Peptides against a protein of PDB entry 2XVC. Designs and how they scored, part 4

Target 1, 50 residues: chain A of PDB entry 2XVC
Amino acid sequence: ITERELLDYIVNNGGFLDIEHFSKVYGVEKQEVVKLLEALKNKGLIAVES

## One batch from the design tools (peptide; made by RFdiffusion4, then SolubleMPNN)

Design b1_p9_3_s4 (from b1_p9_3 with H4R K6R)
Fold by OpenDDE base, seed 5:
Structure b1_p9_3_s4 (fold): chain B 50 residues (1-50), chain A 9 residues (1-9)
Amino acid sequence: as target 1 above (50 residues)
Amino acid sequence: MKLRIRSLV
């Protein structure tokens, strides 16, 4: 999965991301999801609220 | 872990 694909998923999911659920459904390691989130945040594309 | 994320795009 790419950064853009993850971003699109988050937007389409109302801004919510369940890392456990996402990892299970899409077969992406949790650490990879976190890596992509860090990249998105570092680029100023997202803000993690909680 | 459930997160609330705001898109800034």
Scores: peptide ipSAE 0.715, ipTM 0.902, DockQ to the pose 0.922
Fold by OpenDDE base, seed 2:
Structure b1_p9_3_s4 (fold): chain B 50 residues (1-50), chain A 9 residues (1-9)
Amino acid sequence: as target 1 above (50 residues)
Amino acid sequence: MKLRIRSLV
């Protein structure tokens, strides 16, 4: 999965991301999801609110 | 872990 694909998913999901659920459904390791989120955050594309 | 995320773009 790419950063853009994850961003699109988040937007399409109303801004919510369940890492456990996403990992199970899409077969992506939890640490990879977190890595992608950190990349998006560091690029100023997202802010994690909770 | 459930997160609330704001897109800034």
Scores: peptide ipSAE 0.715, ipTM 0.903, DockQ to the pose 0.928
Fold by OpenDDE base, seed 3:
Structure b1_p9_3_s4 (fold): chain B 50 residues (1-50), chain A 9 residues (1-9)
Amino acid sequence: as target 1 above (50 residues)
Amino acid sequence: MKLRIRSLV
């Protein structure tokens, strides 16, 4: 999954992301999801609120 | 882990 795809998912999911659920459903390693999130955050594309 | 994320785009 690309950063853009993850971003789109988050937006389409109302801004919520369950890393464990996402990993399970999409077959993406949890570590990979976290890395993508960190990249998005570092680029100023997202903010993790809780 | 469930996260609340705000898109800044």
Scores: peptide ipSAE 0.716, ipTM 0.903, DockQ to the pose 0.923
Fold by OpenDDE base, seed 4:
Structure b1_p9_3_s4 (fold): chain B 50 residues (1-50), chain A 9 residues (1-9)
Amino acid sequence: as target 1 above (50 residues)
Amino acid sequence: MKLRIRSLV
């Protein structure tokens, strides 16, 4: 999964992301999801609120 | 872990 795909998913899901659920459904390691989120945050594309 | 995320673009 790419940064763009993850961002699109988050937007389409109303800004909510369950890392456990996402990992299971899409077959992406939790560590990879976190890596992508950190990249998006560092680029100023997202803010993580909880 | 469930997160609330705001898109800034």
Scores: peptide ipSAE 0.716, ipTM 0.903, DockQ to the pose 0.936

Design b1_p9_4_s1 (from b1_p9_4, 3 letters changed)
Fold by OpenDDE base, seed 5:
Structure b1_p9_4_s1 (fold): chain B 50 residues (1-50), chain A 9 residues (1-9)
Amino acid sequence: as target 1 above (50 residues)
Amino acid sequence: GAPLKVTVK
């Protein structure tokens, strides 16, 4: 999965992301999801709460 | 699970 695909997912999911759920559904390792989130955050595209 | 809230800028 790409950063753009994850971003699109987040938007389509109302801004909510359950990493465990996402990992299971899309077959992406949790650490990879976190890596993508960090990339998006570092690019100023998102802010993550919790 | 434990959902995160992500704000898209």
Scores: peptide ipSAE 0.719, ipTM 0.901, DockQ to the pose 0.178
Fold by OpenDDE base, seed 1:
Structure b1_p9_4_s1 (fold): chain B 50 residues (1-50), chain A 9 residues (1-9)
Amino acid sequence: as target 1 above (50 residues)
Amino acid sequence: GAPLKVTVK
């Protein structure tokens, strides 16, 4: 999973991301999803509300 | 699980 793919998923999912669900469905480790989110945040592309 | 709300800039 790339940063772009995760970003596109978030957009297509109305801005919502269930990390546990995503991990189960797409076979990506939860810590990897968090790492990608942090990268997107550091690039100024996203903000996480919760 | 609990969904996170992510704002895309």
Scores: peptide ipSAE 0.718, ipTM 0.901, DockQ to the pose 0.178
Fold by OpenDDE base, seed 4:
Structure b1_p9_4_s1 (fold): chain B 50 residues (1-50), chain A 9 residues (1-9)
Amino acid sequence: as target 1 above (50 residues)
Amino acid sequence: GAPLKVTVK
Protein backbone atom coordinates (compact mmCIF):
# COMPACT_ATOMS: atom_id res chain seq x y z
CA ILE B 1 0.00 0.00 0.00
CA THR B 2 1.18 3.52 -0.81
CA GLU B 3 0.90 6.69 1.25
CA ARG B 4 -1.67 8.03 -1.20
CA GLU B 5 -3.76 4.88 -0.98
CA LEU B 6 -3.80 5.08 2.80
CA LEU B 7 -4.67 8.77 2.69
CA ASP B 8 -7.55 8.06 0.32
CA TYR B 9 -8.80 5.30 2.61
CA ILE B 10 -8.78 7.65 5.60
CA VAL B 11 -10.71 10.31 3.69
CA ASN B 12 -13.24 7.78 2.43
CA ASN B 13 -13.61 6.42 5.97
CA GLY B 14 -14.57 9.79 7.42
CA GLY B 15 -11.17 10.44 8.94
CA PHE B 16 -11.15 7.37 11.15
CA LEU B 17 -8.63 4.55 11.08
CA ASP B 18 -8.63 1.40 13.18
CA ILE B 19 -5.13 0.05 12.64
CA GLU B 20 -5.94 -3.44 13.90
CA HIS B 21 -9.01 -3.67 11.71
CA PHE B 22 -7.22 -2.27 8.67
CA SER B 23 -4.36 -4.71 9.11
CA LYS B 24 -6.72 -7.69 9.24
CA VAL B 25 -8.85 -6.60 6.30
CA TYR B 26 -6.08 -5.52 3.92
CA GLY B 27 -3.32 -7.86 5.03
CA VAL B 28 -0.92 -5.02 5.81
CA GLU B 29 1.33 -5.29 8.85
CA LYS B 30 0.41 -2.88 11.65
CA GLN B 31 3.95 -1.49 11.73
CA GLU B 32 3.70 -0.72 8.02
CA VAL B 33 0.46 1.21 8.58
CA VAL B 34 2.13 3.19 11.37
CA LYS B 35 5.12 3.90 9.13
CA LEU B 36 2.84 5.30 6.44
CA LEU B 37 0.95 7.43 8.97
CA GLU B 38 4.20 8.85 10.30
CA ALA B 39 5.28 9.73 6.77
CA LEU B 40 1.98 11.50 6.09
CA LYS B 41 2.25 13.36 9.40
CA ASN B 42 5.85 14.41 8.78
CA LYS B 43 4.82 15.79 5.39
CA GLY B 44 2.13 17.89 7.06
CA LEU B 45 -0.67 16.08 5.26
CA ILE B 46 -2.43 14.74 8.37
CA ALA B 47 -2.75 15.24 12.09
CA VAL B 48 -3.53 12.35 14.40
CA GLU B 49 -5.62 13.08 17.47
CA SER B 50 -4.50 11.38 20.71
CA GLY A 1 -12.24 -1.28 18.12
CA ALA A 2 -9.80 1.55 18.81
CA PRO A 3 -10.14 3.99 15.92
CA LEU A 4 -7.75 6.91 15.46
CA LYS A 5 -9.17 10.25 14.44
CA VAL A 6 -7.12 11.61 11.55
CA THR A 7 -7.48 15.15 10.28
CA VAL A 8 -6.55 15.55 6.63
CA LYS A 9 -4.96 18.93 5.95
Scores: peptide ipSAE 0.718, ipTM 0.901, DockQ to the pose 0.190
Fold by OpenDDE base, seed 2:
Structure b1_p9_4_s1 (fold): chain B 50 residues (1-50), chain A 9 residues (1-9)
Amino acid sequence: as target 1 above (50 residues)
Amino acid sequence: GAPLKVTVK
């Protein structure tokens, strides 16, 4: 999965992301999802609330 | 699950 694909998923999912769920459904390792999120954040494209 | 809220800038 690419950064753009993850970004589009988040938008289409109402701005919510369950990393565990996403990993299981799409077969992407959790650390890869986190890596993509960090990239998006570092580029100023997203903010993560938790 | 444990959803994160992500704001798209």
Scores: peptide ipSAE 0.718, ipTM 0.901, DockQ to the pose 0.166

Design b1_p9_4_s2 (from b1_p9_4, 4 letters changed)
Fold by OpenDDE base, seed 3:
Structure b1_p9_4_s2 (fold): chain B 50 residues (1-50), chain A 9 residues (1-9)
Amino acid sequence: as target 1 above (50 residues)
Amino acid sequence: MKPLKVTVK
């Protein structure tokens, strides 16, 4: 999965992301999802709340 | 069920 694909997923999912669920459904390691989120955040494309 | 709220800029 690419950063763009994850970003699009988040948008299409109303801005919510359950990492555990996403990992199970899409077969992506949780640490990989976190890595992508950190990249998106560092690029100023997203803000993670909570 | 631990959804994160992500704001896209």
Scores: peptide ipSAE 0.695, ipTM 0.890, DockQ to the pose 0.191
Fold by OpenDDE base, seed 2:
Order: sequence, then C-alpha cells, then structure tokens
Structure b1_p9_4_s2 (fold): chain B 50 residues (1-50), chain A 9 residues (1-9)
Amino acid sequence: as target 1 above (50 residues)
Amino acid sequence: MKPLKVTVK
C-alpha cells in the first residue's frame, strides 16, 4: 500500500482509521501502517488526534 | 473499534 492509497482510504472513511482493523482486513502489517502515517504527518498532509 | 481521528490538511 502507498501513502496515497492510505490517505484516500482515510478520507473515504470519514477521517477515521482503526489500525488493527485495517491491518486485519487489508493484510498490511500494523508497523507498515504506522510508518505510512508518520510519513504523511512529516509531509504535513495529516494531523493525528490522540 | 479503536479509531484514530485523522485530519487531512
């Protein structure tokens, strides 16, 4: 999965992401999802609340 | 579910 694909998923999901659910459904390692989120955050494309 | 709230800029 690419950064763009993850970003599009988040938008299409109303701005919410359950990492464990996503990992389970799409077969992507949780660590990979976190890596992509960190990249998006570092590029200034997203903010994560929590 | 334990969702993160993500704001797209």
Scores: peptide ipSAE 0.695, ipTM 0.893, DockQ to the pose 0.167
Fold by OpenDDE base, seed 4:
Structure b1_p9_4_s2 (fold): chain B 50 residues (1-50), chain A 9 residues (1-9)
Amino acid sequence: as target 1 above (50 residues)
Amino acid sequence: MKPLKVTVK
């Protein structure tokens, strides 16, 4: 999965992402999802509340 | 579920 594909998923999912659920459904490792999120954040495309 | 809230800029 690419950064753009993940971004589109988040938008289409109302701005919510369950990493474990996503991992199970799409067969993407959780660490890979986190890597993509960090890339999106570093590019200023998203903000994740913590 | 433990969803993250992600704001798209």
Scores: peptide ipSAE 0.694, ipTM 0.892, DockQ to the pose 0.178
Fold by OpenDDE base, seed 1:
Structure b1_p9_4_s2 (fold): chain B 50 residues (1-50), chain A 9 residues (1-9)
Amino acid sequence: as target 1 above (50 residues)
Amino acid sequence: MKPLKVTVK
């Protein structure tokens, strides 16, 4: 999954992301999801709570 | 696991 695809998913999911659930459903490693989130955050595209 | 709240800018 790309950064853009993850971003679009988050928007379409009402601004919520369950990493465990996402990993299971889409077959993406949890570490990879976190990496993508950190990249998006560093680019100033998102803010993450918790 | 609890979902993360993500604000898109």
Scores: peptide ipSAE 0.693, ipTM 0.891, DockQ to the pose 0.166

Design b1_p9_4_s3 (from b1_p9_4 with L9K)
Fold by OpenDDE base, seed 2:
Structure b1_p9_4_s3 (fold): chain B 50 residues (1-50), chain A 9 residues (1-9)
Amino acid sequence: as target 1 above (50 residues)
Amino acid sequence: SAPVKVTVK
């Protein structure tokens, strides 16, 4: 999955992301999801709460 | 785990 694909998923999911659930459903390692989130955050595209 | 809120800028 790409950064853009994850970003689009988040938007389509109402701005919420369950990393464990996403990992199970889409077969993406949790570490990879976190890596993509960090990339998006570092680019100033998203902010993650808590 | 629990869902996290992501704000898209």
Scores: peptide ipSAE 0.651, ipTM 0.882, DockQ to the pose 0.178
Fold by OpenDDE base, seed 5:
Structure b1_p9_4_s3 (fold): chain B 50 residues (1-50), chain A 9 residues (1-9)
Amino acid sequence: as target 1 above (50 residues)
Amino acid sequence: SAPVKVTVK
Protein backbone atom coordinates (compact mmCIF):
# COMPACT_ATOMS: atom_id res chain seq x y z
CA ILE B 1 0.00 0.00 0.00
CA THR B 2 1.19 3.50 -0.81
CA GLU B 3 1.05 6.63 1.31
CA ARG B 4 -1.65 8.00 -0.99
CA GLU B 5 -3.73 4.87 -0.66
CA LEU B 6 -3.50 5.02 3.12
CA LEU B 7 -4.38 8.70 3.10
CA ASP B 8 -7.40 8.03 0.93
CA TYR B 9 -8.45 5.22 3.24
CA ILE B 10 -8.23 7.52 6.25
CA VAL B 11 -10.35 10.14 4.54
CA ASN B 12 -12.89 7.60 3.40
CA ASN B 13 -12.99 6.12 6.89
CA GLY B 14 -13.86 9.42 8.52
CA GLY B 15 -10.40 10.02 9.86
CA PHE B 16 -10.36 6.93 12.01
CA LEU B 17 -7.76 4.23 11.69
CA ASP B 18 -7.53 0.99 13.61
CA ILE B 19 -4.00 -0.16 12.86
CA GLU B 20 -4.62 -3.72 13.98
CA HIS B 21 -7.80 -3.96 11.94
CA PHE B 22 -6.23 -2.35 8.90
CA SER B 23 -3.29 -4.71 9.12
CA LYS B 24 -5.54 -7.75 9.12
CA VAL B 25 -7.85 -6.53 6.38
CA TYR B 26 -5.24 -5.25 3.97
CA GLY B 27 -2.45 -7.65 4.79
CA VAL B 28 -0.05 -4.87 5.70
CA GLU B 29 2.26 -5.27 8.68
CA LYS B 30 1.50 -2.94 11.56
CA GLN B 31 5.03 -1.58 11.37
CA GLU B 32 4.44 -0.64 7.76
CA VAL B 33 1.18 1.12 8.58
CA VAL B 34 2.95 3.13 11.27
CA LYS B 35 5.76 3.90 8.85
CA LEU B 36 3.28 5.23 6.31
CA LEU B 37 1.54 7.32 8.95
CA GLU B 38 4.82 8.83 10.03
CA ALA B 39 5.65 9.64 6.43
CA LEU B 40 2.30 11.37 5.96
CA LYS B 41 2.78 13.24 9.22
CA ASN B 42 6.29 14.34 8.32
CA LYS B 43 4.98 15.66 5.02
CA GLY B 44 2.45 17.75 6.90
CA LEU B 45 -0.49 15.92 5.40
CA ILE B 46 -1.94 14.54 8.62
CA ALA B 47 -1.90 14.88 12.37
CA VAL B 48 -2.28 11.76 14.46
CA GLU B 49 -4.08 12.08 17.76
CA SER B 50 -2.75 9.94 20.58
CA SER A 1 -8.66 -2.72 18.96
CA ALA A 2 -7.31 0.78 19.41
CA PRO A 3 -8.57 3.17 16.73
CA VAL A 4 -6.73 6.45 16.36
CA LYS A 5 -8.10 9.70 15.02
CA VAL A 6 -6.24 11.21 12.10
CA THR A 7 -6.77 14.77 10.97
CA VAL A 8 -6.11 15.50 7.33
CA LYS A 9 -4.50 18.89 6.79
Scores: peptide ipSAE 0.649, ipTM 0.882, DockQ to the pose 0.177
Fold by OpenDDE base, seed 1:
Structure b1_p9_4_s3 (fold): chain B 50 residues (1-50), chain A 9 residues (1-9)
Amino acid sequence: as target 1 above (50 residues)
Amino acid sequence: SAPVKVTVK
């Protein structure tokens, strides 16, 4: 999965992301999802709540 | 786990 694909998913999911659920459904490692989120955050594209 | 809220800028 790419950063853009994850971003689009988040938008389409109302801004909520269940990392555990996403990992199981899409077959992406949880640490990979977190890595993508960190990349998006570092680019100033998203903010992750607490 | 619980959903994480992500704000898109």
Scores: peptide ipSAE 0.647, ipTM 0.882, DockQ to the pose 0.177
Fold by OpenDDE base, seed 4:
Structure b1_p9_4_s3 (fold): chain B 50 residues (1-50), chain A 9 residues (1-9)
Amino acid sequence: as target 1 above (50 residues)
Amino acid sequence: SAPVKVTVK
């Protein structure tokens, strides 16, 4: 999965992401999801609560 | 579950 694909998923999901659920459904490692989120955050494209 | 809130800028 690419950064853009994850970003689009978040938008389409109303701005919420269940990492555990996403990992199970899409077969992507949780560590990979977190890596992509951090990349998006570092680029100033998203803000993650907590 | 523990969903994370993400704000898209």
Scores: peptide ipSAE 0.649, ipTM 0.883, DockQ to the pose 0.177

Design b1_p9_4_s4 (from b1_p9_4, 4 letters changed)
Fold by OpenDDE base, seed 5:
Structure b1_p9_4_s4 (fold): chain B 50 residues (1-50), chain A 9 residues (1-9)
Amino acid sequence: as target 1 above (50 residues)
Amino acid sequence: GAPLRVTVK
């Protein structure tokens, strides 16, 4: 999965992301999901609130 | 699970 795909998922999912759930559903390692989130955050595209 | 709240800027 790419950063853009994850971003689109977040938008389409109403701004919510369950890392464990996402990992299971899409077959992406949790650490990879975190890396993608960190990249998106670092680029100023998202803010993880809670 | 534990969903995160993500805001898209």
Scores: peptide ipSAE 0.732, ipTM 0.905, DockQ to the pose 0.190
Fold by OpenDDE base, seed 4:
Structure b1_p9_4_s4 (fold): chain B 50 residues (1-50), chain A 9 residues (1-9)
Amino acid sequence: as target 1 above (50 residues)
Amino acid sequence: GAPLRVTVK
């Protein structure tokens, strides 16, 4: 999965992301999802409320 | 589950 694909998923999911659920559904490692989120955050494209 | 709230800028 690419950063853009994850970003699009978040938008299409109303701005919510359950990492555990996403990992199970799409077969992506949780640490990979976190890596992509951190990249998006560092680029100023997202803010994570947590 | 424990969803994260993500704001897209």
Scores: peptide ipSAE 0.731, ipTM 0.904, DockQ to the pose 0.178
Fold by OpenDDE base, seed 1:
Structure b1_p9_4_s4 (fold): chain B 50 residues (1-50), chain A 9 residues (1-9)
Amino acid sequence: as target 1 above (50 residues)
Amino acid sequence: GAPLRVTVK
């Protein structure tokens, strides 16, 4: 999955992301999802609450 | 696990 795909998913999901759920459904490792989130945060594209 | 709230800028 790409950063853009994850970003689009988040937008389409109303700004919510369940990492465990996403990992199971899309077959993406949880650590990979976290890595993508961190990249998006570092680029100033998202802010994560908790 | 619980959902994260993400603000897209």
Scores: peptide ipSAE 0.731, ipTM 0.904, DockQ to the pose 0.191
Fold by OpenDDE base, seed 2:
Structure b1_p9_4_s4 (fold): chain B 50 residues (1-50), chain A 9 residues (1-9)
Amino acid sequence: as target 1 above (50 residues)
Amino acid sequence: GAPLRVTVK
């Protein structure tokens, strides 16, 4: 999955992301999801609460 | 797990 694909998923999912759920459903390692989120955050494209 | 709230800028 790419940064853009993850971003689009979050938007389509109402601004929520369950990393464990996403990993299980889409077969993406949790570490990879976190890596993508960090990239998006560092680019100023997202803010994460929690 | 718990869902994260993500604000898309």
Scores: peptide ipSAE 0.731, ipTM 0.904, DockQ to the pose 0.166

Design b1_p9_5_s2
Fold by OpenDDE base, seed 4:
Structure b1_p9_5_s2 (fold): chain B 50 residues (1-50), chain A 9 residues (1-9)
Amino acid sequence: as target 1 above (50 residues)
Amino acid sequence: MLRIKVLAR
C-alpha cells in the first residue's frame, strides 16, 4: 500500500484508523502502517491524535 | 482506534 492509498482510506473512513484491523484486512504489517503514517505526518498531510 | 486529522492531500 502507498501513502496515497492510506490517506484515501483514512479520508473515506471519516478520519479513523484501526491499525490492527487494517493490518489484517490489507495484509500490511503494523510497522509498515506506522511508517506510512509517520511519512504522512512529516509531510504535513495529517495529524495523529492520541 | 486512532483519530487522524486530514490536513491536506
Scores: peptide ipSAE 0.696, ipTM 0.888, DockQ to the pose 0.906
Fold by OpenDDE base, seed 1:
Structure b1_p9_5_s2 (fold): chain B 50 residues (1-50), chain A 9 residues (1-9)
Amino acid sequence: as target 1 above (50 residues)
Amino acid sequence: MLRIKVLAR
């Protein structure tokens, strides 16, 4: 999964992300999801509020 | 569950 794909998913999901659920559904490791989120955050594209 | 704000690009 790319950063863009994850960002689009978050947008389409109303700004909510269940990492456990996402990992299971899309077969992406939790740590990979976190790495992508960190990249998006560092690029100023998202703010993680939880 | 994480709450994520998507910022303007």
Scores: peptide ipSAE 0.694, ipTM 0.886, DockQ to the pose 0.784
Fold by OpenDDE base, seed 5:
Structure b1_p9_5_s2 (fold): chain B 50 residues (1-50), chain A 9 residues (1-9)
Amino acid sequence: as target 1 above (50 residues)
Amino acid sequence: MLRIKVLAR
């Protein structure tokens, strides 16, 4: 999973992400998802609102 | 569930 792939998923999922659900469905470690989110946030590409 | 805002640059 890349940053771009995660970003695309978020967009395609209406701006919502359930980390636990995503991890289960896509077989990606939760900590990896968090790492990617942090990278996206630090680059100013996303803001986490809830 | 996280609400994510995709930001314009």
Scores: peptide ipSAE 0.696, ipTM 0.887, DockQ to the pose 0.707
Fold by OpenDDE base, seed 2:
Structure b1_p9_5_s2 (fold): chain B 50 residues (1-50), chain A 9 residues (1-9)
Amino acid sequence: as target 1 above (50 residues)
Amino acid sequence: MLRIKVLAR
């Protein structure tokens, strides 16, 4: 999965992300999801609120 | 569950 694909997913999911659920459904390691989130955050594309 | 604010708009 790419940064853009994750960003689009978040948008389409109303800004909510369940990492455990996402990992299971899409077969992406949890640490990879976190890595992508950090990349998006560092680029100023998202802010994690919780 | 994480709450994410999308800023790319």
Scores: peptide ipSAE 0.698, ipTM 0.889, DockQ to the pose 0.780

Design b1_p9_6_s1 (from b1_p9_6 with R4K V9I)
Fold by OpenDDE base, seed 4:
Structure b1_p9_6_s1 (fold): chain B 50 residues (1-50), chain A 9 residues (1-9)
Amino acid sequence: as target 1 above (50 residues)
Amino acid sequence: MKLKIKVLI
């Protein structure tokens, strides 16, 4: 999965992300999801609110 | 872990 694909998923899911659910459904390791989130955050594309 | 994320783009 790419940063753009994860970003699009977050948008389409109303800004909610369950890392555990996402990992299970899409076969992406939790650490890879976190890495992509950190990249998006560092680029100023997202903010984690809770 | 469930997160609420604001998209800024």
Scores: peptide ipSAE 0.739, ipTM 0.914, DockQ to the pose 0.912
Fold by OpenDDE base, seed 1:
Structure b1_p9_6_s1 (fold): chain B 50 residues (1-50), chain A 9 residues (1-9)
Amino acid sequence: as target 1 above (50 residues)
Amino acid sequence: MKLKIKVLI
């Protein structure tokens, strides 16, 4: 999954992301999801609220 | 882990 695809997923899911659920459904390792989130955050595209 | 994320674009 790309940064853009993850961003679009987050938007389409109302800003909610369950890393465990996402990993299971999409077959993406949790570490890869976290890496993509860090990239999005570092680019100023997202902020983690909780 | 469940997160609430604000999209800033």
Scores: peptide ipSAE 0.737, ipTM 0.913, DockQ to the pose 0.880
Fold by OpenDDE base, seed 3:
Structure b1_p9_6_s1 (fold): chain B 50 residues (1-50), chain A 9 residues (1-9)
Amino acid sequence: as target 1 above (50 residues)
Amino acid sequence: MKLKIKVLI
């Protein structure tokens, strides 16, 4: 999965992301999801609120 | 882990 695909998923899901669920459904390691989130955050594209 | 994420464009 790309950063853009993850970003689009987050947008389409109203800003909610369940890392456990996402990892299970899309077959992406939880560590990879976290790395993608960090990249998006570092680029100023997202802020993690809670 | 469930997160609330604000998309900044």
Scores: peptide ipSAE 0.737, ipTM 0.912, DockQ to the pose 0.901
Fold by OpenDDE base, seed 5:
Structure b1_p9_6_s1 (fold): chain B 50 residues (1-50), chain A 9 residues (1-9)
Amino acid sequence: as target 1 above (50 residues)
Amino acid sequence: MKLKIKVLI
């Protein structure tokens, strides 16, 4: 999954992301989801609020 | 783990 696909998912899901659910649905390892989120955060594209 | 994320694009 790309950073853009993850961003689009987050937007379409009202800004909520369940990492466990996402991992199960899309077959992406939890560690890869976290890595993508960290990359997006470091680029200033997202802020984690909780 | 459930997160709330603000998109800043």
Scores: peptide ipSAE 0.738, ipTM 0.914, DockQ to the pose 0.905

Design b1_p9_6_s3 (from b1_p9_6 with V9T)
Fold by OpenDDE base, seed 4:
Structure b1_p9_6_s3 (fold): chain B 50 residues (1-50), chain A 9 residues (1-9)
Amino acid sequence: as target 1 above (50 residues)
Amino acid sequence: MKLRIKVLT
C-alpha cells in the first residue's frame, strides 16, 4: 500500500483508522502502517489525535 | 489500536 492509498482510506473512513483491523484486512504489517502514517504526518498531510 | 486522524489537505 502507498501513502496515497492509505490517505484515501482514512478520508473514506471518516478519519478513523483501526490499525489492527486494517492490518488483518489488507495484509499490511502494523509497523508498515505506522511508517506510512509518520510519513503523512511529517509531510503535513495528517494530524494524529490521542 | 483505533486512531482519530485529521486530514489537512
Scores: peptide ipSAE 0.738, ipTM 0.910, DockQ to the pose 0.924
Fold by OpenDDE base, seed 2:
Structure b1_p9_6_s3 (fold): chain B 50 residues (1-50), chain A 9 residues (1-9)
Amino acid sequence: as target 1 above (50 residues)
Amino acid sequence: MKLRIKVLT
């Protein structure tokens, strides 16, 4: 999965992300999901609120 | 872990 694909998923999911669920459904390691989130955050594209 | 993400684009 790419940064853009994850970003689009977040938008389409109303801004909510369940890392455990996402990992299971899409077969992406939880560590990779977190890495992508950190990349998006570092680029100023997202803010993690809780 | 469930997160609330704000998209800033």
Scores: peptide ipSAE 0.738, ipTM 0.910, DockQ to the pose 0.914
Fold by OpenDDE base, seed 1:
Structure b1_p9_6_s3 (fold): chain B 50 residues (1-50), chain A 9 residues (1-9)
Amino acid sequence: as target 1 above (50 residues)
Amino acid sequence: MKLRIKVLT
C-alpha cells in the first residue's frame, strides 16, 4: 500500500483508522502502517489526534 | 489501536 492509498482510505473512513483491523484486512504489517502514517504526518498531510 | 486522524489536504 502507498501513502496515497492509505490517505484515501482514511478519508473514505471518516478520518478513523484501526491499525489492527486494517492490518488484518489488507495484509499490511502494523509497523508498515505506522511508518506510512509518520510519513503523512511529516509531510503535513495528517494530524493524529491521540 | 484505533486512531482519529485529521486530514489536512
Scores: peptide ipSAE 0.738, ipTM 0.910, DockQ to the pose 0.905
Fold by OpenDDE base, seed 3:
Structure b1_p9_6_s3 (fold): chain B 50 residues (1-50), chain A 9 residues (1-9)
Amino acid sequence: as target 1 above (50 residues)
Amino acid sequence: MKLRIKVLT
C-alpha cells in the first residue's frame, strides 16, 4: 500500500483507522502501517488525535 | 489500536 492509498482510506473511513483491523484485512504489517502514518504526519498531511 | 486521524488537506 502507498502513502496515498492509506491517506485515501483514512478519508473514506471518516478519519478513523483501526491498525489491527486494517493490517488483518489488507495484509499489511502493523509496523508498515505505522511507518506510513509517520510519513504522512511528517509531511503535515495528518494529525493523530487519539 | 483504533486511532482518530485528522486529515490536513
Scores: peptide ipSAE 0.738, ipTM 0.910, DockQ to the pose 0.911

Design b1_p9_6_s4 (from b1_p9_6 with R4K V9T)
Fold by OpenDDE base, seed 2:
Structure b1_p9_6_s4 (fold): chain B 50 residues (1-50), chain A 9 residues (1-9)
Amino acid sequence: as target 1 above (50 residues)
Amino acid sequence: MKLKIKVLT
């Protein structure tokens, strides 16, 4: 999965992301999801609110 | 872990 694909997923899911669910359904390691989130955050594209 | 994320684009 790419940063853009994850970003689009987040948008389409109303800003909610369940890392456990996402990992299970899409077959992406939880560590990879976190890495992509950190990249998006570092680029100023997202803010994690809770 | 369930997160609420604001998209800043």
Scores: peptide ipSAE 0.734, ipTM 0.909, DockQ to the pose 0.912
Fold by OpenDDE base, seed 4:
Structure b1_p9_6_s4 (fold): chain B 50 residues (1-50), chain A 9 residues (1-9)
Amino acid sequence: as target 1 above (50 residues)
Amino acid sequence: MKLKIKVLT
C-alpha cells in the first residue's frame, strides 16, 4: 500500500483509522501502517487528533 | 489502536 492509498482510505473512512482492523483486512503489517502515517504527518498531510 | 486523523490537504 502507498501513502496515497492510505490517505484516501482515511478520507473515505471519515478520518478514523483502526490500525489493527486495517492490518487484518488489507494484510498490511501494523509497522508499515505506522510508517506510512509518520510519512504523511511529516509531509504535513495529516494530524493525529487522538 | 483506533486513531482520529485530520486530513490537511
Scores: peptide ipSAE 0.733, ipTM 0.909, DockQ to the pose 0.915
Fold by OpenDDE base, seed 1:
Structure b1_p9_6_s4 (fold): chain B 50 residues (1-50), chain A 9 residues (1-9)
Amino acid sequence: as target 1 above (50 residues)
Amino acid sequence: MKLKIKVLT
């Protein structure tokens, strides 16, 4: 999954992301999801609120 | 882990 695809998923899911669920459904390692989130955060594209 | 994320487009 790309950063853009993850961002689009977050938008389409109302800003909610369950890393455990996402990992299982899309077959992406939890560590990879976190890495993509960190990249999006560092680019100023997201803020993690909870 | 469930997160709430704000998109800052």
Scores: peptide ipSAE 0.734, ipTM 0.909, DockQ to the pose 0.905
Fold by OpenDDE base, seed 3:
Structure b1_p9_6_s4 (fold): chain B 50 residues (1-50), chain A 9 residues (1-9)
Amino acid sequence: as target 1 above (50 residues)
Amino acid sequence: MKLKIKVLT
């Protein structure tokens, strides 16, 4: 999965992301999801609220 | 882990 695909998923899901659920459904390792989130955050594209 | 994320685009 690309950063853009993850970003689009987050948008389409109302800003909510369950890392455990996402990992299971899309077959992406949890560490990879976190890595993508960190990249998005570092680029100023997202802020983690809670 | 369930997160609430604000998209800044």
Scores: peptide ipSAE 0.735, ipTM 0.909, DockQ to the pose 0.912

